# Ledger of designs, part 33: peptides against a protein of PDB entry 3C2G

Target 1, 209 residues: chain A of PDB entry 3C2G
Amino acid sequence: IRTFDLLGLLLHDSDAIDGFVRSDGVGAITTVVQYPNNDLIRAGCKLLLQVSDAKALAKTPLENILPFLLRLIEIHPDDEVIYSGTGFLSNVVAHKQHVKDIAIRSNAIFLLHTIISKYPRLDELTDAPKRNRVCEIICNCLRTLNNFLMMWIPTPNGETKTAGPNEKQQVCKFIEIDILKKLMSCLSCEGMDTPGLLELRSTILRSFI

## One batch from the design tools (peptide; made by RFdiffusion4, then SolubleMPNN)

Design b1_p12_3_s1 (from b1_p12_3, 5 letters changed)
Fold by OpenDDE base, seed 4:
Structure b1_p12_3_s1 (fold): chain B 209 residues (1-209), chain A 12 residues (1-12)
Amino acid sequence: as target 1 above (209 residues)
Amino acid sequence: MEEQTIDYRKYL
């Protein structure tokens, strides 16, 4: 715990973060969070989130790390772990086709839907910190989905992957009215990027047309 | 479209 907090305090610059990631720091964290200690898991996932935008992640083998993290966020009851894990997932797949492919093969799209579906409606949450955290988790899931959807959107340069039939079926679950309502409820949360969420909504809806 | 990346260090 204290070591991760201290490490998080030392990893304020991009070069230090990249140095940590190049030194298999993500692998080290994922090894440590395999211990059945919730405080350690929470601290480790928070640290993963803090390094999740590291450029060095593009060169990091994630074939074992990412499926493990996906399983962790599937089963772990702590919203802080889910927040950190979904945030890490969102950032780590961004701009990295090979990481997106690992995540998708690891059933990430379905998992994102499962996570969003697990949470109550935000209007049922009276505690503002809890409501905001749940909103952030939903947003992290939807941003991760958006990063997947972008692979299948035609670019002006003509390089478009086609979503497979399984991926299409998994994506189709996000047009469920409950998911759309949860997305819309996030627009009313304080500190949320409302323009970005509106763009995401547009992207999701366009992916079905 | 630009892929979304979050600077979580800005929000922590």
Scores: peptide ipSAE 0.028, ipTM 0.663, DockQ to the pose 0.637
Fold by OpenDDE base, seed 2:
Structure b1_p12_3_s1 (fold): chain B 209 residues (1-209), chain A 12 residues (1-12)
Amino acid sequence: as target 1 above (209 residues)
Amino acid sequence: MEEQTIDYRKYL
């Protein structure tokens, strides 16, 4: 715990973050969060989130790390772990096709739907801190989905990947009325990236046209 | 011009 808090204080600049990631810092954190200690898991996942935008992640082997993190956020009951893990996932797949491919092969699209489906409607949450965390988790899941959908949008060069039939079926679950209501409820939360959520809604709709 | 959706990154 204290070591991860200290590392989080030291990793305040992009060069320090890149240095940590180049030294297998992500692998070190993922080793520590395998221990059945919720405080260590929470602190480790928070540190993962803090380094999740590092440029050095483009050169980091994630074949073992990413499936492990997906399993963690599938089963862990703590919203702070889910928040940090889904935030890490959204950032780590961004601008990295090979990482998107690892995540998708590891059933990430279905997992994102499962996570969103586990949470109640935001209007049923009376506790404002809990409601805000749930909204942030849903937003992280939807941002991750957007980063996946980008692979299947035609580029100006006419090059596009086509989603497989299973991937299409998993994406189709995000147009379910319950998921759409949760997306719309996130647009009403203060401090959320409303423009980004509206863009995602547009991207989802375009992926089915 | 259709704004081309970009990959999202959360800067912390």
Scores: peptide ipSAE 0.047, ipTM 0.681, DockQ to the pose 0.178
Fold by OpenDDE base, seed 3:
Structure b1_p12_3_s1 (fold): chain B 209 residues (1-209), chain A 12 residues (1-12)
Amino acid sequence: as target 1 above (209 residues)
Amino acid sequence: MEEQTIDYRKYL
């Protein structure tokens, strides 16, 4: 616990974060979060989030790490673990086609829908810290989906990957009225990137036009 | 100029 907090305090610059990731720091964290200690799992997933934008992740083998993390956020009840894990997932797949492919093969699209679906409506949450954390989790899931959808949007160069029939069917679940209502409710949360959420909505809708 | 759709990253 204190070691991860200390690492979080030392890893404020991009070069130190990149050095940690090059030294198999992500593998070390994933080894530690295999122990059945919720405080250790929470601290480890928070540290994963803090290093999730590192350039060195493009050269890190994630074939074993991503399926493990996806299983952890599927079964773990703690919102802090879900927040950190979905945040890590959104950043680690960004600009990394190979990492997107690993996540999709590991049923990530369906899992993101399951995570959004398990939370109540934000208007039913009276506790402001809880409501804001649930909103951030929903935003992390939708951002991860957006990063997947970017693979299937036509580029000016005419190179477009086609989503498979299963991926298309899983993406279609995100235009369900309950998911759209949850996205819209996040626009009313304090400290949220409202322009970013509107862009996510636009990208999701454009994937069906 | 079609804005190149850039993958979204959360700034930490």
Scores: peptide ipSAE 0.077, ipTM 0.700, DockQ to the pose 0.158
Fold by OpenDDE base, seed 5:
Structure b1_p12_3_s1 (fold): chain B 209 residues (1-209), chain A 12 residues (1-12)
Amino acid sequence: as target 1 above (209 residues)
Amino acid sequence: MEEQTIDYRKYL
């Protein structure tokens, strides 16, 4: 616990973060969060989020790490773990086709839908900190989905990866009225990137046309 | 210029 807090306090610059990731820091955190200690899991997932934009992640083998993290955020009851894990997932797949492919093969699209579906409507949450955290989790899931959808948008060069029939079916679940209502309710949360959520909504809707 | 839809990154 204190070691991860100290590491988080030392990782203030991009070079230190990148150095940590090059030294298998993500593998080290993943090893530590395998212990059945919720405080350790929370602290480790928070540190994963803090290093999730590191350039060195493009060269890190994630074939064993991502499936483990996906399973963790599927089953873990703590919203702070889900927040950090979905935040890490959204950043780690960004601009990295091979990482997107690992995540999709690991059933990430279905998992993102499952995570959004397990939370109540934001209007049923009276506690503002809890409501905002749930909103951030939903936004992290939808952002991760957006990063997957980008693979199937036609490039100017005419080379488009086509989503498989299973991926298409899983993506179609995000146009369910319950999911769309949860996305729309996030636009009313304080401190949210409302422009980014509107862009995301537009991208999701355009991916079904 | 087709707007290259840039993958979204969360600012930490």
Scores: peptide ipSAE 0.040, ipTM 0.650, DockQ to the pose 0.160

Design b1_p12_3_s2 (from b1_p12_3, 5 letters changed)
Fold by OpenDDE base, seed 5:
Structure b1_p12_3_s2 (fold): chain B 209 residues (1-209), chain A 12 residues (1-12)
Amino acid sequence: as target 1 above (209 residues)
Amino acid sequence: MEEQTIDYRKFL
C-alpha cells in the first residue's frame, strides 16, 4: 500500500511514468494485485490508472495483464477498483490496435455492458460522490467502447476491419433503452465533461446507423 | 474522430 502511494507520488512526470512502464511496472503492479487484499488492489489499480496513458504501453506485452485486469473489474465489488480499472482500459486501448484486439478477444465489449448494467440509475443515487463515481465508471466504459468502434469506422482509404457477428451483437446492446438512459443521466452529474459525454453519445449512435 | 484518452493526473 504505502509503496504504491509513494510510487504514485514519484510518477508525476511523463518520463518517470514511461521509465516505470518500460521497467515492467504494469506487470509488477498486476502481480501485486493478485493478492486478495482490497486495499492493495485499490492502490494498485489507482497506480495503473496513473500510468495508463504512458507511451511505453504500446511496447508492453499485455496478453496476460489485460485479461487478468478485465476479470478483476468483472468481479470486484469496489467502485474505486472499477473506476481505476475501466479508466486504465480506456486509456490503454487508445491508439493501440493490438491492445484493442487483446481486449476484444478477452470479451471486453460484453464486460463493459455488464459493468454499466450492474449499476442503478443515477437518479436513484442520493449520494453525490457515489453518483459521480458511477457516472465516471459508465463514461470510462463508453469511452472504451468508442475506442473499439473506431476500428470499424471506414477510413478514407477504404480499409476497414469488419466487426465479427458476435462483436456486432454485443455492441448492439449499448443502444438498449436502459443503457441510453444511464448515459443521458450522466449529463446531469456535477463536474462531468458534458461536451465529451455528448460527443461520445453522438459517436455511439452514429456507429449504429 | 480521434480516440479518447483521459489524463487522470489532472484529477489527482
Scores: peptide ipSAE 0.025, ipTM 0.575, DockQ to the pose 0.692
Fold by OpenDDE base, seed 2:
Structure b1_p12_3_s2 (fold): chain B 209 residues (1-209), chain A 12 residues (1-12)
Amino acid sequence: as target 1 above (209 residues)
Amino acid sequence: MEEQTIDYRKFL
């Protein structure tokens, strides 16, 4: 715990973060969060989120790390772990086609739907800190989904990956009325990435036209 | 050194 907090204080610039990631820092954290200690898992996942935008992650093998983190965020009951893990996922797949492909093969699309489905409607949450964390988690899931959907939108150059039949079926679950209501409720939360949620809405519409 | 692929699935 104190070591991860200290590392998080030292990793305040992009060069330090990239240096840590090049030194297998993500593998080191993922090794430590395997211990059945919730405070250690929380601190480790928070540190993963802090390094999740590192340019060095484009050269990091994620084939073993990413399926593990997906399983952790599937089963862990702590919203702080889910927040950090979904935040890491959304950032690590950004601009990295090979990482998107690992995540999709690891059933990430279905997991994102499962996570969003586990939470109540934001209007049913009276506790403002809890409501804000749930909104952030849903936004992380939806941002990750946007990053996946963008692969299947035709580029101006006519190069398009086609979603497989399973991926199409999993994506179709995000147009369910309860998921759409949760998306719309996130647009009403203060301090959320409203532009990113509007982009996702546009991306969803373009993926079904 | 054989990269021992730590099968992380055995610990969850």
Scores: peptide ipSAE 0.013, ipTM 0.443, DockQ to the pose 0.026; fails the geometry check
Fold by OpenDDE base, seed 4:
Structure b1_p12_3_s2 (fold): chain B 209 residues (1-209), chain A 12 residues (1-12)
Amino acid sequence: as target 1 above (209 residues)
Amino acid sequence: MEEQTIDYRKFL
């Protein structure tokens, strides 16, 4: 705990973050969060989120790390762990085809649907901090999905990766009326990037037409 | 401590 808080206080610049990630810092955190201590897991996942945009992650082997993190956010009851883990996932898959492929093979698309389905409607949440945290988790899941969908959009250069039949079936669950209502409710949350959520909605809908 | 809101505009 105190070590992760201190590391989070030292990892404020991009060069320090990249240095930590190059030194297997992500592997070290994922080793420590295997202990059954919720405060340690929360602090470790928060630190993962803080380093999740590091350029050095493009050169980090994630084949063991990413499936472990996916299992953690599947089973863990704490919304702070889910927030940090889904935030890490959304950032780490961005612009990294090989990381997207590891996540998809590890059933990430189905997991994102399961996470969104677990939470109540935002209009049923009277507590503003809880409502905002649930909105951020849903947005992290949907942004991760968008990063997957972008692989299957035709590029101007004619190189198109096609989604397999299993991936297509998993993606089709995101057009369920409950999921679409949760996406629409996030547009009414204070401090959310409304233009980015509208673009994401348009990308999701275009992937099914 | 201001939660460093990750500027998600770089990933959309």
Scores: peptide ipSAE 0.013, ipTM 0.457, DockQ to the pose 0.071
Fold by OpenDDE base, seed 3:
Structure b1_p12_3_s2 (fold): chain B 209 residues (1-209), chain A 12 residues (1-12)
Amino acid sequence: as target 1 above (209 residues)
Amino acid sequence: MEEQTIDYRKFL
């Protein structure tokens, strides 16, 4: 725990973060969070989130790490772990086709739907810290979905990757009225990435229309 | 040294 807090303080710039990631720092954290201690898991996932935008992650082998993290956020009950893990997932798949492919093969699309579905509507949450954290989790899931959907949108040159039949079926779950209401409720939360949620809305429309 | 690819899936 204190070691992750200290590492988080030392990883204050992009070069330090990239240096940590190049030194298998993500693998090291992932090894430590296998210990059945919730405080350790929380601290480790928070540190994963902090390094999740590192350029060095494009060269990091994620074939074992990413499926492990997906399983962790599937089973772990703590919203702080889910927040950090979904934030890591959202950032690590950004601009990385091979990482998107690992995530999709690891059932990430269905998992994102499951995570969004397990939370109450934001209008039912009276506690502002809890409401904000749930909103952030939903936004992390939806931003990850946006990153997947963008692969299947035709480019102006007519090039497009086709989603498989299973991926299409899993994506169709995000147009369920409950999921759409949760997306719309996130747009009303203070301090949220409204531009990113509007981009997702546009991406959903372009994927289904 | 071949990086021993720790199969993290075995621990969950």
Scores: peptide ipSAE 0.010, ipTM 0.445, DockQ to the pose 0.028

Design b1_p12_3_s3 (from b1_p12_3 with E4Q E10K R11F)
Fold by OpenDDE base, seed 1:
Structure b1_p12_3_s3 (fold): chain B 209 residues (1-209), chain A 12 residues (1-12)
Amino acid sequence: as target 1 above (209 residues)
Amino acid sequence: MEEQTVNYRKFL
């Protein structure tokens, strides 16, 4: 715990973050969060989120790390772990086709649907801190989905990957009325990424036309 | 169009 808090204080600039990631810092955190200690897991996932935009992650082998983190956020009951893990996922897949491919092979699309499905509607949450955290988790899941869908949108250069039949079926679950109601409730939350959620809505709709 | 994946540094 104290070591992750100290590392979080030292990782305040882009060069320190990139240096930590180049030194297998993500592998080191991932090793430590395998211990069955919730405070340690929370602190480790928070530190993963803090380094999740590092340029060095484009050169980090994530083939073992990413499937482990996906399993962790599937089973862990703590919303702070889910928030940090979905935030990490959304940033690490950004602009990195090979990381998107690892995540998709590791059932990430289905996991994102499962995470959104397990939370109540935001209008059923009276506690403002809990409501905001649930909204942020849903936004992280939806932003990650947008980053996957962008691979299957025709580029002006005509080179598009076609989504497989399984990926198409998993993406179709995000147009279910319950998921759409949760998306619309997030669009009504103050301080949320309304542009990114509207882009996702547009990208989902375009993926089925 | 480069993928405008907004890199959310919004959590620091």
Scores: peptide ipSAE 0.016, ipTM 0.530, DockQ to the pose 0.375
Fold by OpenDDE base, seed 2:
Structure b1_p12_3_s3 (fold): chain B 209 residues (1-209), chain A 12 residues (1-12)
Amino acid sequence: as target 1 above (209 residues)
Amino acid sequence: MEEQTVNYRKFL
């Protein structure tokens, strides 16, 4: 715990973050979050989130790390772990085709739907901190989905990756009325990325045309 | 302690 807090205090600049990631810092954190200590898991996942946009992650092998983190955020009961893990997933798949492919093969699209589905509607949450954290988790899931959907949109150069039948079926679950209601409820939360949620809505609609 | 706004790399 205190070591992760101290590391988070040292990882304030991009060069320190990239240096940590190049030194297998993500593998080291992932090893530590395997211990059955919730405070350690929370602190480790928070540190993973802080380094999740590092340029060095483009060269980091994530084949063993990413499936483990997906399983952690599937089963862990703490919303702080889910927030940090879904935020890490969103950032790590951004601009990294090979990481998107690992995540998709690891059933990430289905997991994102499962995570959104397990939370109540935001209008049913009276506690403002809990409501905001749930909104952030849903937004992380939806941003991650957008990053996957962008793989299957025609580029101006005519290079299109086609979604497989399983990926199409998993994506179709995000047009369920309850998922769409949750997306719409996130648009009503203060301080949320309304432009990014509107872009996602547009990307979803384009993926079904 | 200002919550460090984790700059999510948005795909824009």
Scores: peptide ipSAE 0.019, ipTM 0.489, DockQ to the pose 0.083
Fold by OpenDDE base, seed 5:
Structure b1_p12_3_s3 (fold): chain B 209 residues (1-209), chain A 12 residues (1-12)
Amino acid sequence: as target 1 above (209 residues)
Amino acid sequence: MEEQTVNYRKFL
């Protein structure tokens, strides 16, 4: 725990973060969060979130790391772990085709739907901190989905990856009325980027037309 | 090529 807090303090600039990631820092954190200690898992996932935008992650072998982290956020009961893990996933797949391919092969699209589905409606959450945290998790999931959908949008050069039949079926679950209601309810959360959520909604809906 | 991401938000 204190070691992750100290590492988080040392990882204050982009060069330190990239240096840590190049030194297999993500593998090191992932090794430590395999211990069945919730405080250690929380601290490790928070540190993963802090380094999740590192440029060095595009060159990091994530084939063993990412499936483990996906399984962790599937089963873990703590919303801080889910928040950190979904935030990590959103950032790590951004601009990184190889990482998107690993995540998709690891059933990430289905996992994102599962995570959104497990939470109650945001209007049923009376506690504002809890409601906002759940909204942030839903937004992380939907943003991650959007980063996957971009692979299947035709480029100006006419080259497009085609989503497989399984990926298409998993994607179609995000237009279910309950998922759309949860996205719409995020617009009522305090401190949320409402313009960003509206743009996210618009992009998701356009990907199904 | 860095793929364009839609609604990319950096988490810190």
Scores: peptide ipSAE 0.020, ipTM 0.560, DockQ to the pose 0.218
Fold by OpenDDE base, seed 4:
Structure b1_p12_3_s3 (fold): chain B 209 residues (1-209), chain A 12 residues (1-12)
Amino acid sequence: as target 1 above (209 residues)
Amino acid sequence: MEEQTVNYRKFL
């Protein structure tokens, strides 16, 4: 715990973060969060989130790390772990085709749907901190989905990856009326980027038309 | 369509 808090304070600049990631810092955190201690898991996942936008992650072998983190956020009951893990996933797949491919092979699309489906409607959450945290988790899941959908959009050079039949079936679950209502309810959360959520909504809906 | 990242360093 205190070591991760201290590391989080030292990892404030991009060069320190990239240095940590190049030194297998993500592997080291992932090893430590395998211990059955919820405070340690929370602190480790928070630190993973802080380094999740590192450029050095494009060169990090995530084949053993990412499936473990996906399983952790599937089973862990703590919203802070789910928030940090879904935020990490959203950032680590961005601009990294090989990481997207690992995540998809590791059933990430279905996991994102499962996470969103487990939460109550945001209008049923009277506690504002809990409501905002659940909204952030849903937004992280939908942003991660959007980053997957972009792989299947034709590029200006005519290169297009096609989604497989399984990926298409998993993606089609996000047009369910419950998922769309949860996305729409995030627009009513305080402190959320409402313009960014409206853009995300419009991008997701256009990927299904 | 731009890939979306969350800069959590701006929200901490």
Scores: peptide ipSAE 0.012, ipTM 0.527, DockQ to the pose 0.672

Design b1_p12_3_s4 (from b1_p12_3, 4 letters changed)
Fold by OpenDDE base, seed 4:
Structure b1_p12_3_s4 (fold): chain B 209 residues (1-209), chain A 12 residues (1-12)
Amino acid sequence: as target 1 above (209 residues)
Amino acid sequence: LEEETVDYRLKL
């Protein structure tokens, strides 16, 4: 049984994934993706994505990991790395206030806007796999943003965290018509969760009204 | 109904 086969089996078992994460598996992957090898970086980021919903992540120190990952997805040219990294980011911040705070302090909001902005319009992409991947990246970014916005939605029974002035300014960039058009263009992509994207759109728009 | 704000996840 090759290490690859063991990792493959791990990815289909939630307890095994959680065990991997508890054993500093995310730290181990982060160490591997520091090597200047694009195949290792791609594989490592894909593995991060696959473990990104592990319950053990709530107990994992991410103070060093998240800033590194954010820097990686800022500079790396490979869409597969960007997809995996933004997907990981969306899941790792979900329901984890402390992780959201780390990401935001690490300029994640601005980075998400930068990532969306660097991609061409989906109507300019004739290759369907490329178009779908770009759409998925945009959706990962917007989902991550939505998860940040949820922190600042008034709950009737809780002390509402207010977004700082810098965070508000960075969030306001997502109201740009280009960003909204890119989100809308994703609704025409094959294999996309169109109902989920419509819900996401509604939530984003409600956060700005 | 206090809609608890539910974070979105990427379905894997």
Scores: peptide ipSAE 0.408, ipTM 0.830, DockQ to the pose 0.158
Fold by OpenDDE base, seed 5:
Structure b1_p12_3_s4 (fold): chain B 209 residues (1-209), chain A 12 residues (1-12)
Amino acid sequence: as target 1 above (209 residues)
Amino acid sequence: LEEETVDYRLKL
């Protein structure tokens, strides 16, 4: 716990974050969060989120790390872990085709749908902090999905990766009315980047047209 | 201009 808090306090500089990631810091965190200690898992996933935009992640082998993290966020009951893990996932796949491919092969699309589906409707959540956290998790999932969808948008250079039939089927689940209603309800959450959510919604919906 | 599809990031 204190070590991750200390690392989180020291990792304010982008070069320090990149240094940590280059030293297999992500592998070190993922090793620590394998212990059945919820405080360690929470602190470790928070630290993962804090380093999730590091440029050094493009050179980090994630073949063993991502499947483990995906399994963790599938089963862990703590919203703080889910928030941090989905946030990390959204950032780590961003602009990294090879990382997107690892995540997709590890059933990430289905998992993102599962995560959104397990949460109640935001109108059923009376506690504002809980509602906002659930909204943030949904947004992290949808952001990650958007980053996957970008792989299959036709580029002018003609070499578009086509989504496989299974991936297409999993993506189609996100246009279910219940998922769309949850996204719409996030726009009413306090402290949310409503313009950013609207842009994300527009991008996701356009990918199905 | 290759419309580089811009991936979204969570602002930290």
Scores: peptide ipSAE 0.408, ipTM 0.829, DockQ to the pose 0.159
Fold by OpenDDE base, seed 3:
Structure b1_p12_3_s4 (fold): chain B 209 residues (1-209), chain A 12 residues (1-12)
Amino acid sequence: as target 1 above (209 residues)
Amino acid sequence: LEEETVDYRLKL
């Protein structure tokens, strides 16, 4: 547990993070979080989040790692695990078509909707730290969805992949008024990037028009 | 202006 916090404190340099990832650091973390210890799972997922933007992830095999992490966030009702896991997911799929495909095959779209749906409305949360964490989780889920949607946006000069019928049906659940209201309620949370959330909302809505 | 459809990242 203290070792992951120490590693997180040492991994402030992008080259050090890349070095850790190249040394199978993500595989090492995923091996450790297989043990049924909640503190260990929290610390491991937090460290995954901290290395989630590493350039070396583009060269890391994720075929076994990503389905495992998706299952982990599905079965653990822990906000810190869900925050770190969805944050990791959003970054690891960014600009990586192959990783997006692995996540989608592993039912990520449905899982993201399930996560958002399980959380109460932000107006029902009186505890500011809890409300902010729930907002961050919702934003992580919607950002991940947005990154999936980018695969299916027609480019003027490219063969665009089409979403399958199941993916389309799952994506359509995110235009539910409850989901959109949860995104909009995040704009009132302290410390949130309001311009970034508005941009995210715009991109999601444009993908359905 | 081709809106560069760029994937979003969480700022760490």
Scores: peptide ipSAE 0.398, ipTM 0.827, DockQ to the pose 0.159
Fold by OpenDDE base, seed 1:
Structure b1_p12_3_s4 (fold): chain B 209 residues (1-209), chain A 12 residues (1-12)
Amino acid sequence: as target 1 above (209 residues)
Amino acid sequence: LEEETVDYRLKL
């Protein structure tokens, strides 16, 4: 706990973050959060989020780390862990084709749908902090999905990967009326990037036209 | 203008 708090205080500099990641810091956090201590898991996942934009992640082997994190997010009941983990996932897959491939092979698309589906409608949440946190989690999931969808959009200068039939079927679940209602409710949350969410919605819908 | 597909990041 205290070590992660100390690291969180020191890791405001991009070079310090990159140095931590180059020193297998993500592997070290992943080892520590394997212990059944919720405070440790929360602090570790928060630290993962803080280092999630590190340039050194492009050179970090994630074949064991990413499947472990996906399993943690699948089973852990704490919204703070889910927020940090889905935030980390969205950033770590961004602009990294090989990391997207690891996540997709580890059933990440289905997991993102499961996470969105397990939360109540935002209109049923009277507590504003809880409602905002749930909205942020849904946004992290949809951002991650958008980053996956970018692989299958034709670019003028490259061989476009085609989504497999299973991936296409899993993506189709995000146009379900319940998911669309949750997305629309997030657009009404204060402090949310409403333009970004509308763009995510547009990208998801365009992937099926 | 083919909009270059840009991956999105969470602002920290």
Scores: peptide ipSAE 0.401, ipTM 0.828, DockQ to the pose 0.155

